Peptides against a protein of PDB entry 2YKT. Designs and how they scored, part 37

Target 1, 231 residues: chain A of PDB entry 2YKT
Amino acid sequence: SRSEEMHRLTENVYKTIMEQFNPSLRNFIAMGKNYEKALAGVTYAAKGYFDALVKMGELASESQGSKELGDVLFQMAEVHRQIQNQLEEMLKSFHNELLTQLEQKVELDSRYLSAALKKYQTEQRSKGDALDKCQAELKKLRKKSQGSKNPQKYSDKELQYIDAISNKQGELENYVSDGYKTALTEERRRFCFLVEKQCAVAKNSAAYHSKGKELLAQKLPLWQQACADPS

## One batch from the design tools (peptide)

Design b1_p19_1_s1 (made by RFdiffusion4, then SolubleMPNN; from b1_p19_1, 11 letters changed)
Fold by OpenDDE base, seed 5:
Structure b1_p19_1_s1 (fold): chain B 231 residues (1-231), chain A 19 residues (1-19)
Amino acid sequence: as target 1 above (231 residues)
Amino acid sequence: MSENEKYMEEVLKFLKEEE
C-alpha cells in the first residue's frame, strides 16, 4: 500500500543518516584532524626555512656592500611570520569551531536518532494495529450478517465500523506522511549544519589568503628592485 | 544562534529527558 511504502521510505531515511551520514561525518572529522596536523607540520618546517633565511640576512647586514639586501631578507622573513600567524588563527578556528563541534554533535546524534526512530515506529505500529483490529471486527460482523435471518440488525454497527476504518486509515496515512517529512527535515538539518560550519572555515581561509596576498603584493615590488638599486 | 544551533539545543534537551 501507499502508506506501507511511505513507512519504508521513512525508516530508510533514518537508516541512511545512522548508517551512512554519521559514519561518513566521523571520517570527515578524522580527515580534518589529519589535515590540521599536516598544516601544523608545514608551519614548523617553514619556520626552519625562514629562520635560515634570517641568518642569510644577518650575513648580508654584516657585509660592506650588501647591507640593504639584509633588510630585504629580514622583511621577507617578517612577512612570512605574519602569514604564519594568520594560518595559526585559521587553524585554531578550524579546530574549535568545526572539528570539536562536529565531533560532539555526531556522538549525541546516534542516540537521538535511535530514539526518534523508535518513537515513530511505536506510534506507527499502534495506529496500524488499531486499524487492523477494526477491519477484522467489520469482517466478523459481515459474516454474522450474511448468516442471519435479520441482516438489518447489524446495519448500524457496520456503518460505525466503516467510518472508524476510514478515520483510522486517514490518521495512519497522515502520520506516516508527517513522519517522512520530519525524517527528511532531520537529514537536511544535518547537511545544513555541515555547510554552515564549512562556510566558517571558508571565511577564515579567505582571510588567511587575503592577508598573505596583501603583504606579498605590497613588498614584492620593493624586493625585486633591491638588486638593481644598490645603496 | 543559527536555526541549526537552536535545534542542537533541543536535541540535547531531548536526550536529557530520555535518560
Scores: peptide ipSAE 0.061, ipTM 0.689, DockQ to the pose 0.694
Fold by OpenDDE base, seed 3:
Structure b1_p19_1_s1 (fold): chain B 231 residues (1-231), chain A 19 residues (1-19)
Amino acid sequence: as target 1 above (231 residues)
Amino acid sequence: MSENEKYMEEVLKFLKEEE
């Protein structure tokens, strides 16, 4: 029936969220943590590289003929420090605003969806059973009426069952239809939450890249001229 | 509060009712 098919669709939405979306989201969080760790590793390695660059700048500053190049090397290291500060802010936001929040939410959502599905199934079954009971009683009544010498005795009761069946059928169909809409809304909310959190990450990433671009664009012409203009 | 925060409050309320 239409109601049975819609019921199956409703259950499938909940199952898809619990069995596909939530596990995939947990994996996404795990991959995010790995990415964060790798970026922290890059940060540490970069610090070592630019600390070594500072040492080269110190040597230039101590030289007789390359003192001005020492300042250039120090500026290169300083720009890196400023870019690094932006990266650290981005990583902090990535951890606190995305990973932590998703991790908390996915555990709660798993419990919620299980309970929501169970509640839906219980109520759907209850309405279905009530409908089946009325249909069975009508069938029994009709059999009794056909075997009776006075069928008119049962006519009012038959009409009552017919009306009850019609009402219960409509109620079941409406409940299942609303259940399906609710399930789709639950799915959409979860995707929207992910999209919104990724938008925040994108904004922070854009700020990091913009700052780096601006700093390097400002200084690079000066650095490129340093060897051509000896003191 | 954001729409996401409102949604989470609804979820928490539901879980308490089902306990």
Scores: peptide ipSAE 0.121, ipTM 0.728, DockQ to the pose 0.706
Fold by OpenDDE base, seed 4:
Structure b1_p19_1_s1 (fold): chain B 231 residues (1-231), chain A 19 residues (1-19)
Amino acid sequence: as target 1 above (231 residues)
Amino acid sequence: MSENEKYMEEVLKFLKEEE
């Protein structure tokens, strides 16, 4: 029946979220944490490198013939510092606005979805059982009427059962239809949340890239001429 | 309402109209 098919589809949506989406999301979070750790490692290593570059700049500043190159080296290190600060802000966003929030949701979601599915199944079954009962009673009534010398005695009751069956069938169909819409909405909500959080990270990533490009584009021509310019 | 909530309402409306 249409209601049975829609019921199956509804259960399949919940099943897909619980068995496919949520496990995949947990894996996504795990991969994100690994990526964050690697980027943090890069940031730490870069700090050591550019701190050492500052030391070279200090030595140049103490020299008689390379004093101006000390300023260039300091500028290089400072530009790096500014770029790294922007990267750190991106990483904070990546952690707090994406990973943490997704982790919190996915941990709670299994329980929520299980309860939601169970509630739907219980009510669907209840409505189905009530319908089946009315259908069975109508069948019994018809058998009694066929065996009776006065079938007209049961005519009013038969009409009542027919009406009740029609109403219960409609209620069941509506409930299952609403259940399916709800399930699809739950699925879409989860994807939308992921997309929105990823967009926030993307904005911060764009800021990191743009700042780096801007700073380097501004300074690089100056640095390239430093050795050619008279002291 | 958040943009997400507004969007979800639109989705729900769309799903109702398809039936």
Scores: peptide ipSAE 0.027, ipTM 0.573, DockQ to the pose 0.056; fails the geometry check
Fold by OpenDDE base, seed 2:
Structure b1_p19_1_s1 (fold): chain B 231 residues (1-231), chain A 19 residues (1-19)
Amino acid sequence: as target 1 above (231 residues)
Amino acid sequence: MSENEKYMEEVLKFLKEEE
């Protein structure tokens, strides 16, 4: 029946969220944490590299013929420090606005969805059983009427059961339809939440890349000139 | 309301209208 098909669709949506989406989201979070760790590693390694560059700048500053190049090397290291600070800010956002929030949501969601599905199933079954009961009673009544010497005696009761069946059928169909819409809404909400949080990450990432580009674009010509035009 | 909540309200409204 239409109601049975819609019921199966509704259950499948909940099952898809619970068995496919949520596990995939947990994996996404895990991969995000791995990515964060790798970027933190880059930060640490970069610090060592540019600290060594500063040392080279110190040596240049102590030289008689390369003093100005010392300042250039210091500037290079400083620009990198600023870029790295932007990366760290991006990583904080990545952690706090994406990973942590997704982790909290997915943890709570399993319980919520399980309860929601169970509630839906219980009520759907209750309505279905009530309908089946009325249908069965009507069938019994009709059998009694066929065997009776006075079939007209059962006419009013038959009409009552027909009306009850129609009403219960309508209620069941509406309930299942609403249930399906609710399930689809829940699924969409979860994807929207992911997109929203990823947008926040994208915004912070853009800021990092922009700042780096700006700083390097500003300083690079000066550094190149220092090599071409010795003092 | 967050932008997400507003969006969800719109979705719900749309789903009801298509019924």
Scores: peptide ipSAE 0.058, ipTM 0.655, DockQ to the pose 0.059; fails the geometry check

Design b1_p19_1_s2 (made by RFdiffusion4, then SolubleMPNN; from b1_p19_1, 12 letters changed)
Fold by OpenDDE base, seed 3:
Structure b1_p19_1_s2 (fold): chain B 231 residues (1-231), chain A 19 residues (1-19)
Amino acid sequence: as target 1 above (231 residues)
Amino acid sequence: MSENEKWMQEVLDFLKEEE
């Protein structure tokens, strides 16, 4: 029936969220943590590299003929420090505003969706059972009426059951239809939440990349001329 | 509060009612 098909669709939406979306989101969070760890590792490794560059700058500053190149090497290390500060800020936001919040949400959602589906199923079944009962009673009444010497005695009661069945059928159809719309809304909300959180990450990433681009664009011409213009 | 915060509150409220 129409209501049965709509009911199956509704249940399938909830099942898809619970069995596909939520596990995939958990995996996404895990991959995010791995990515964060790798970026932290890059930051640490880069620090070692640029600390070594500073040491080369110190040697240049101590030399007789390369003192000005020492300043260039120090500037290169300083620009790196500023870029790394921006990366660290991005990573803090990535952790606190994306990963932590998604992790908290997915744990709560598992419980919520289970309860929401159960509530829907219970009410759907209740309405369905009430309809079935009314249909069964009408069938019994009609059988009794056909076997009676006075069928007109049951005519008013038959009309009452017909009206009740019509009302219950309409109520069930409306409930299931609304249930399906609600389920689709729940699915959309979860994707929207992910998109919005990822937009925040994108903004932070853009700020990091912009700062790096600006600093390097400003200094690179100066560094490139340093060897051509000895003091 | 944001739309996401409102939604989260709805979820929390629902869970409290089902307990």
Scores: peptide ipSAE 0.170, ipTM 0.776, DockQ to the pose 0.714
Fold by OpenDDE base, seed 1:
Structure b1_p19_1_s2 (fold): chain B 231 residues (1-231), chain A 19 residues (1-19)
Amino acid sequence: as target 1 above (231 residues)
Amino acid sequence: MSENEKWMQEVLDFLKEEE
């Protein structure tokens, strides 16, 4: 029946969230933590490289013929420091605005979805059983009427059962339909949550890239002419 | 409160009712 099909669809939505979405989201969080750790590692390694560049700048500043190039090398290292500060801000946001919030959500979600599905199933079954009971009683009444010498005695009661069955059928169909809409809404909420959190990360990432581009665009022409303009 | 925060609160409230 239509109601049975809709019921199966509703259960399948909840099962898909619990068995496919949530495990995949946990994996996504784990991969995010790995990515964060790798970026922190890059940051640390870059610090060592540019500290070594500063040392080269110190040597230039101590020289007789390359003193002005020392300032250039120091500027290069300083720009790196500023870019690194922007990266650290991005990483902080990545951790706090994406990973932590997703982890908190997914931890509670399994319990919520299990309870929500159980509640739906219990009520759906209750309504279904009530309908089946009325249908069974009508069938019994009709059998009794067929064996009776006065079938007209049961006509009013038959009409009452028909009306009750119609009402219960409509109620069940509406409940299952609403249940399906609710399940789809629950699924959509989870994807929207992920998208919105990823948008926040994207904004912070854009700020990092913009700052780097701005600083380098400002300084690079000056650095490129430094060797052609000896003091 | 953002829509996401409202939703999270709804989840928490629901879980409290089931306990």
Scores: peptide ipSAE 0.175, ipTM 0.774, DockQ to the pose 0.736
Fold by OpenDDE base, seed 5:
Structure b1_p19_1_s2 (fold): chain B 231 residues (1-231), chain A 19 residues (1-19)
Amino acid sequence: as target 1 above (231 residues)
Amino acid sequence: MSENEKWMQEVLDFLKEEE
């Protein structure tokens, strides 16, 4: 029946969230943590590289003929430091605003979805059982009427059951339909939550890249001419 | 509160009612 099919669809939405979305989200969080760790590793390695560059700048500054190139090398290291600071801010936001919040959400969601599905199933079954009971009673009444010498005795009661069945059928259909809409809304909320959190990450990432581009664009022309324009 | 924060609060409230 239409109501049965809609009921199956509703349950399948909850099932998809619990068995596909939430596990995938947990994996996403895990991959995010791995990515964060790798970026931290890059940061550490980069520090060593640019510290070594500073050492080269010190040597240039101590030279008789390359002193101005020392300043260039120091500027290169300083720009890197500033870019690194922006990266650290981005990573902090990535951890606190995305990963932590997603982790908290996914942990609570398993319990919520289970309870929500159970509530829906209980009420759906209750309405279904009530409908089935009325249908069964009507069937019994009709059987009695067919065997009776006075069928008119049961006519009013038959009409009452028909009306009750119609009302209960409509109620069940509406409930299941609303249940399906609710389930789809729950699914959408979860994707929307992810999208919004990822938008925040994207914004922070854009700021990081913009700052780096700005700093390098400002200095690079000066650095490129340094060897051609000795002091 | 953002819509997401409201939703999270709804989840928490629901879980309290089911306990």
Scores: peptide ipSAE 0.182, ipTM 0.783, DockQ to the pose 0.777
Fold by OpenDDE base, seed 4:
Structure b1_p19_1_s2 (fold): chain B 231 residues (1-231), chain A 19 residues (1-19)
Amino acid sequence: as target 1 above (231 residues)
Amino acid sequence: MSENEKWMQEVLDFLKEEE
């Protein structure tokens, strides 16, 4: 029946969220943590490299013929420091605004979805059972009427059951239809949550890339000219 | 509260009612 098909679709949406989406989201969070760790490692390694560059700048500043190149090397290290500071801010946002919030959500979601599905199933079954009961009673009444010498005695009651069945069928169909819409909304909410959190991270990432590009674009021509200028 | 925070609160409230 149409109601049975819609019921199956509704259950499948909940199952897809619980069995496909949530496990995939947990994996996404795990991969995010790995990515965060790797980027933190890059930041640490970069600090060592540019600290060493500062040391080279100090040596240039102490030289008689390369003093101006010392300033260039210091500027290179300073620009990198500013870029790395922006990266660290981005990573904090990545952790706090994406990973932590997704982790909190996914931990609660399994229990919620299980309870929501159970509630839907219980009410759907209750309405289905009530419909089945009315259909069974109508069948019994029709059997009695066929065996009776006065079938007209049961005509009014037959009409009442037909009306009741029609109403209960409509209620069941509406409930299942609404249940399906609700399930689809629940699925959409989860994707929207993910998209929204990724947008926040993307904004912070854009700020990091923009700052880096701006600083390097400003300074790079000066640095490139430094060796061409006479001492 | 953001819409997502409201949604999370709804989830928590629902779970409390089902206990």
Scores: peptide ipSAE 0.172, ipTM 0.776, DockQ to the pose 0.664

Design b1_p19_1_s3 (made by RFdiffusion4, then SolubleMPNN; from b1_p19_1, 10 letters changed)
Fold by OpenDDE base, seed 4:
Structure b1_p19_1_s3 (fold): chain B 231 residues (1-231), chain A 19 residues (1-19)
Amino acid sequence: as target 1 above (231 residues)
Amino acid sequence: MSENEKWMEEVLKALKEEE
């Protein structure tokens, strides 16, 4: 029946979220944590490198003939510091606004979805059983009427069962239909949440890249001519 | 309902009608 098919579709949506989406999301979070760790490692290594560059700048500043190159080296290190600060902000967003929130959500989601599915199944079965009972009673009544010397005696009761069956069928169909919409909404909500969190990260990433490009584009011509200029 | 919620309802309705 149409209601049975829609019921199967509803259950399949919940199963897809529980068995496909949530495990995949857990893996996504794990991969994100690995990526974060690698970027943190890059940040740490870069700090050491540019701290060493500052030391070279200090030596240049102490020299008699290379003082101006000391300032250039300091500027290079400072620009890197500013770029790195933007990266750190991006990483904080990546951790706090994406990974942590997804982890919290997926941890609770299994219980929520299990309960939601169980509730739906219980109510669907209850309505189905009530419908089946009315159909069975109508069938019994019709058999009794066919064997009776006065079939007209059962006519009013037959009409009552027909009406009850029609109403219960409609209620079941509506319930299953609403259940399907709810399940699809639950699925979409999870994808939307992921997209929204990724958008937040993307904004911070854009700021990082933009700032880096701006700073380097501004300073690079000055640095490139530094050795050609007389002291 | 937010504009997003309205849009979602429309999409879900359309998906249901196609099945």
Scores: peptide ipSAE 0.031, ipTM 0.554, DockQ to the pose 0.045; fails the geometry check
Fold by OpenDDE base, seed 2:
Structure b1_p19_1_s3 (fold): chain B 231 residues (1-231), chain A 19 residues (1-19)
Amino acid sequence: as target 1 above (231 residues)
Amino acid sequence: MSENEKWMEEVLKALKEEE
């Protein structure tokens, strides 16, 4: 029946979220944590590299003929420090605004969805059973009527059961239909939440890249000139 | 916060209250 098909669809949506979406989201979070760790590693390694660059700048500053290049090297290291600070801020946002929130939500959401599905199933079954009962009673009544010397005696009751069946059928269909819409909405909300959080990450990433580009674009001509025009 | 974010927070709140 249409109702049964819709019921199966509804259950499948919940199952898809629970068995496919949530596990995939957990994996996404795990991969995000790995990515974060790697970037943190880059940050640490970069610090060592540019600290060493500062040392080279110190040596240049102590030289008789390369003092100005010392300042250039210091500036290079400083710009990198600023870029790295921006990266760290981005990483904090990545962690706090996306990973942590998703992790908390996915863990709790599994329980919520399980409960929601169970509630739906229970009510659907209850309505179905009530319908089946009415149908069975009508069948019994019809059987009695056929065996009776006065079938008209059961006519009013038959009409009552027919009406009850119609009403219960309609109620069941509506309930299942609404259940399906609700399930689809639940699925969509989760995807939308992910998209929105990823947008926040993208904005922060854009800020990082922009800042780095701006700083380097500003200073690079100066650094190039220092090498081309010896004092 | 988007409507979806608010909804998710409500869900989380409800789950915490059941715990």
Scores: peptide ipSAE 0.181, ipTM 0.780, DockQ to the pose 0.456
Fold by OpenDDE base, seed 3:
Structure b1_p19_1_s3 (fold): chain B 231 residues (1-231), chain A 19 residues (1-19)
Amino acid sequence: as target 1 above (231 residues)
Amino acid sequence: MSENEKWMEEVLKALKEEE
């Protein structure tokens, strides 16, 4: 029946969230943590490299003929420091605004969805059973009427059961339909949350890239001329 | 009704028409 099919669809939505979405989201979080860790590693390694560059700048500053190149090397290291600061801000947001929040939600979601599904199933079954009972009673009544010498005696009661069945059928269909809408809304809510959080991360990432581009674009012409135009 | 709710109604309508 239509109601039975809609019921199956509803259950499948919950199943998809619990068995596909949530595990995939957990994996996404794990991959995010790995990415964060790798970036932290890059940050640390880069610090060592640019600290060594500063040392070269110090040597240049102490030289007789390369003093101005010392300043250039210092500027290169300073630009790196500023870019790194922006990266750290981005990573903080990435961790706190995306990973942590997703992790908290996904951890609680299994219990929530299980309860929601159970509630739906219980009520759906209750309504279905009530309908089935009413249909069974009508069949019994009709059988009794067919065997009776006075079938008209049962006509009013038959009408009552027909009306009751119609009402219960409508109620069941509406309930299952609403259940399906609710389930789809639950699914969409989760995707929307992910998208929104990822958008926030993307904005912060854009700021990081923009700052780096700006700083390098500002200084690169100066650095490129340093050897050709000694001070 | 939210846009999402409207979309859901459309989906449900389409499903009913396929049955």
Scores: peptide ipSAE 0.030, ipTM 0.521, DockQ to the pose 0.037
Fold by OpenDDE base, seed 1:
Structure b1_p19_1_s3 (fold): chain B 231 residues (1-231), chain A 19 residues (1-19)
Amino acid sequence: as target 1 above (231 residues)
Amino acid sequence: MSENEKWMEEVLKALKEEE
């Protein structure tokens, strides 16, 4: 029946979220943590590299013929420091606004969805059983009527069961239909949550890249000219 | 905060209260 098909579809939506979406989201979070760790590692390694660049700048400043190049090397290291600070801010946002919130959600969501599915199944079954009972009673009544010498005796009861079946059928169909819409909404909300959190990360990432581009664009022409124009 | 984020916070709050 249409109601049975829609019931199966509803259950499949919940199962898809629990068995496919949530495990995939857990993996996404794990990969995000790995990415965060790697970026932190890059930050640490870069610090060592640019600290060494500062040492080269110090040597240039101590030289008799290359003093102005010392300032250039110091500026290069300072720009890197500013870019790195922006990266650290992006990483904080990445951790706090995406990973932590997704982790909290996915941990609790399994319980929520299980309870929601169970509630739906219980109510659906209850309505279905009530309908089946009325249908069975009508069938029994009709058998009695066919075997009776006075079939008109059962006519009023037959009409009552027909009306009850019609009402219960309508209630079941509406309940399952609403259940399906609810399940689809639950699925959509989870994807939307992911998209919105990723948008926040993207904004912070854009700020990091923009700041880096701005700083380098400002200074790079000066650095490129430093060797051509000794002072 | 988006409406979706508010909803998710409400769900999370409700689940914590059930514990």
Scores: peptide ipSAE 0.033, ipTM 0.661, DockQ to the pose 0.435

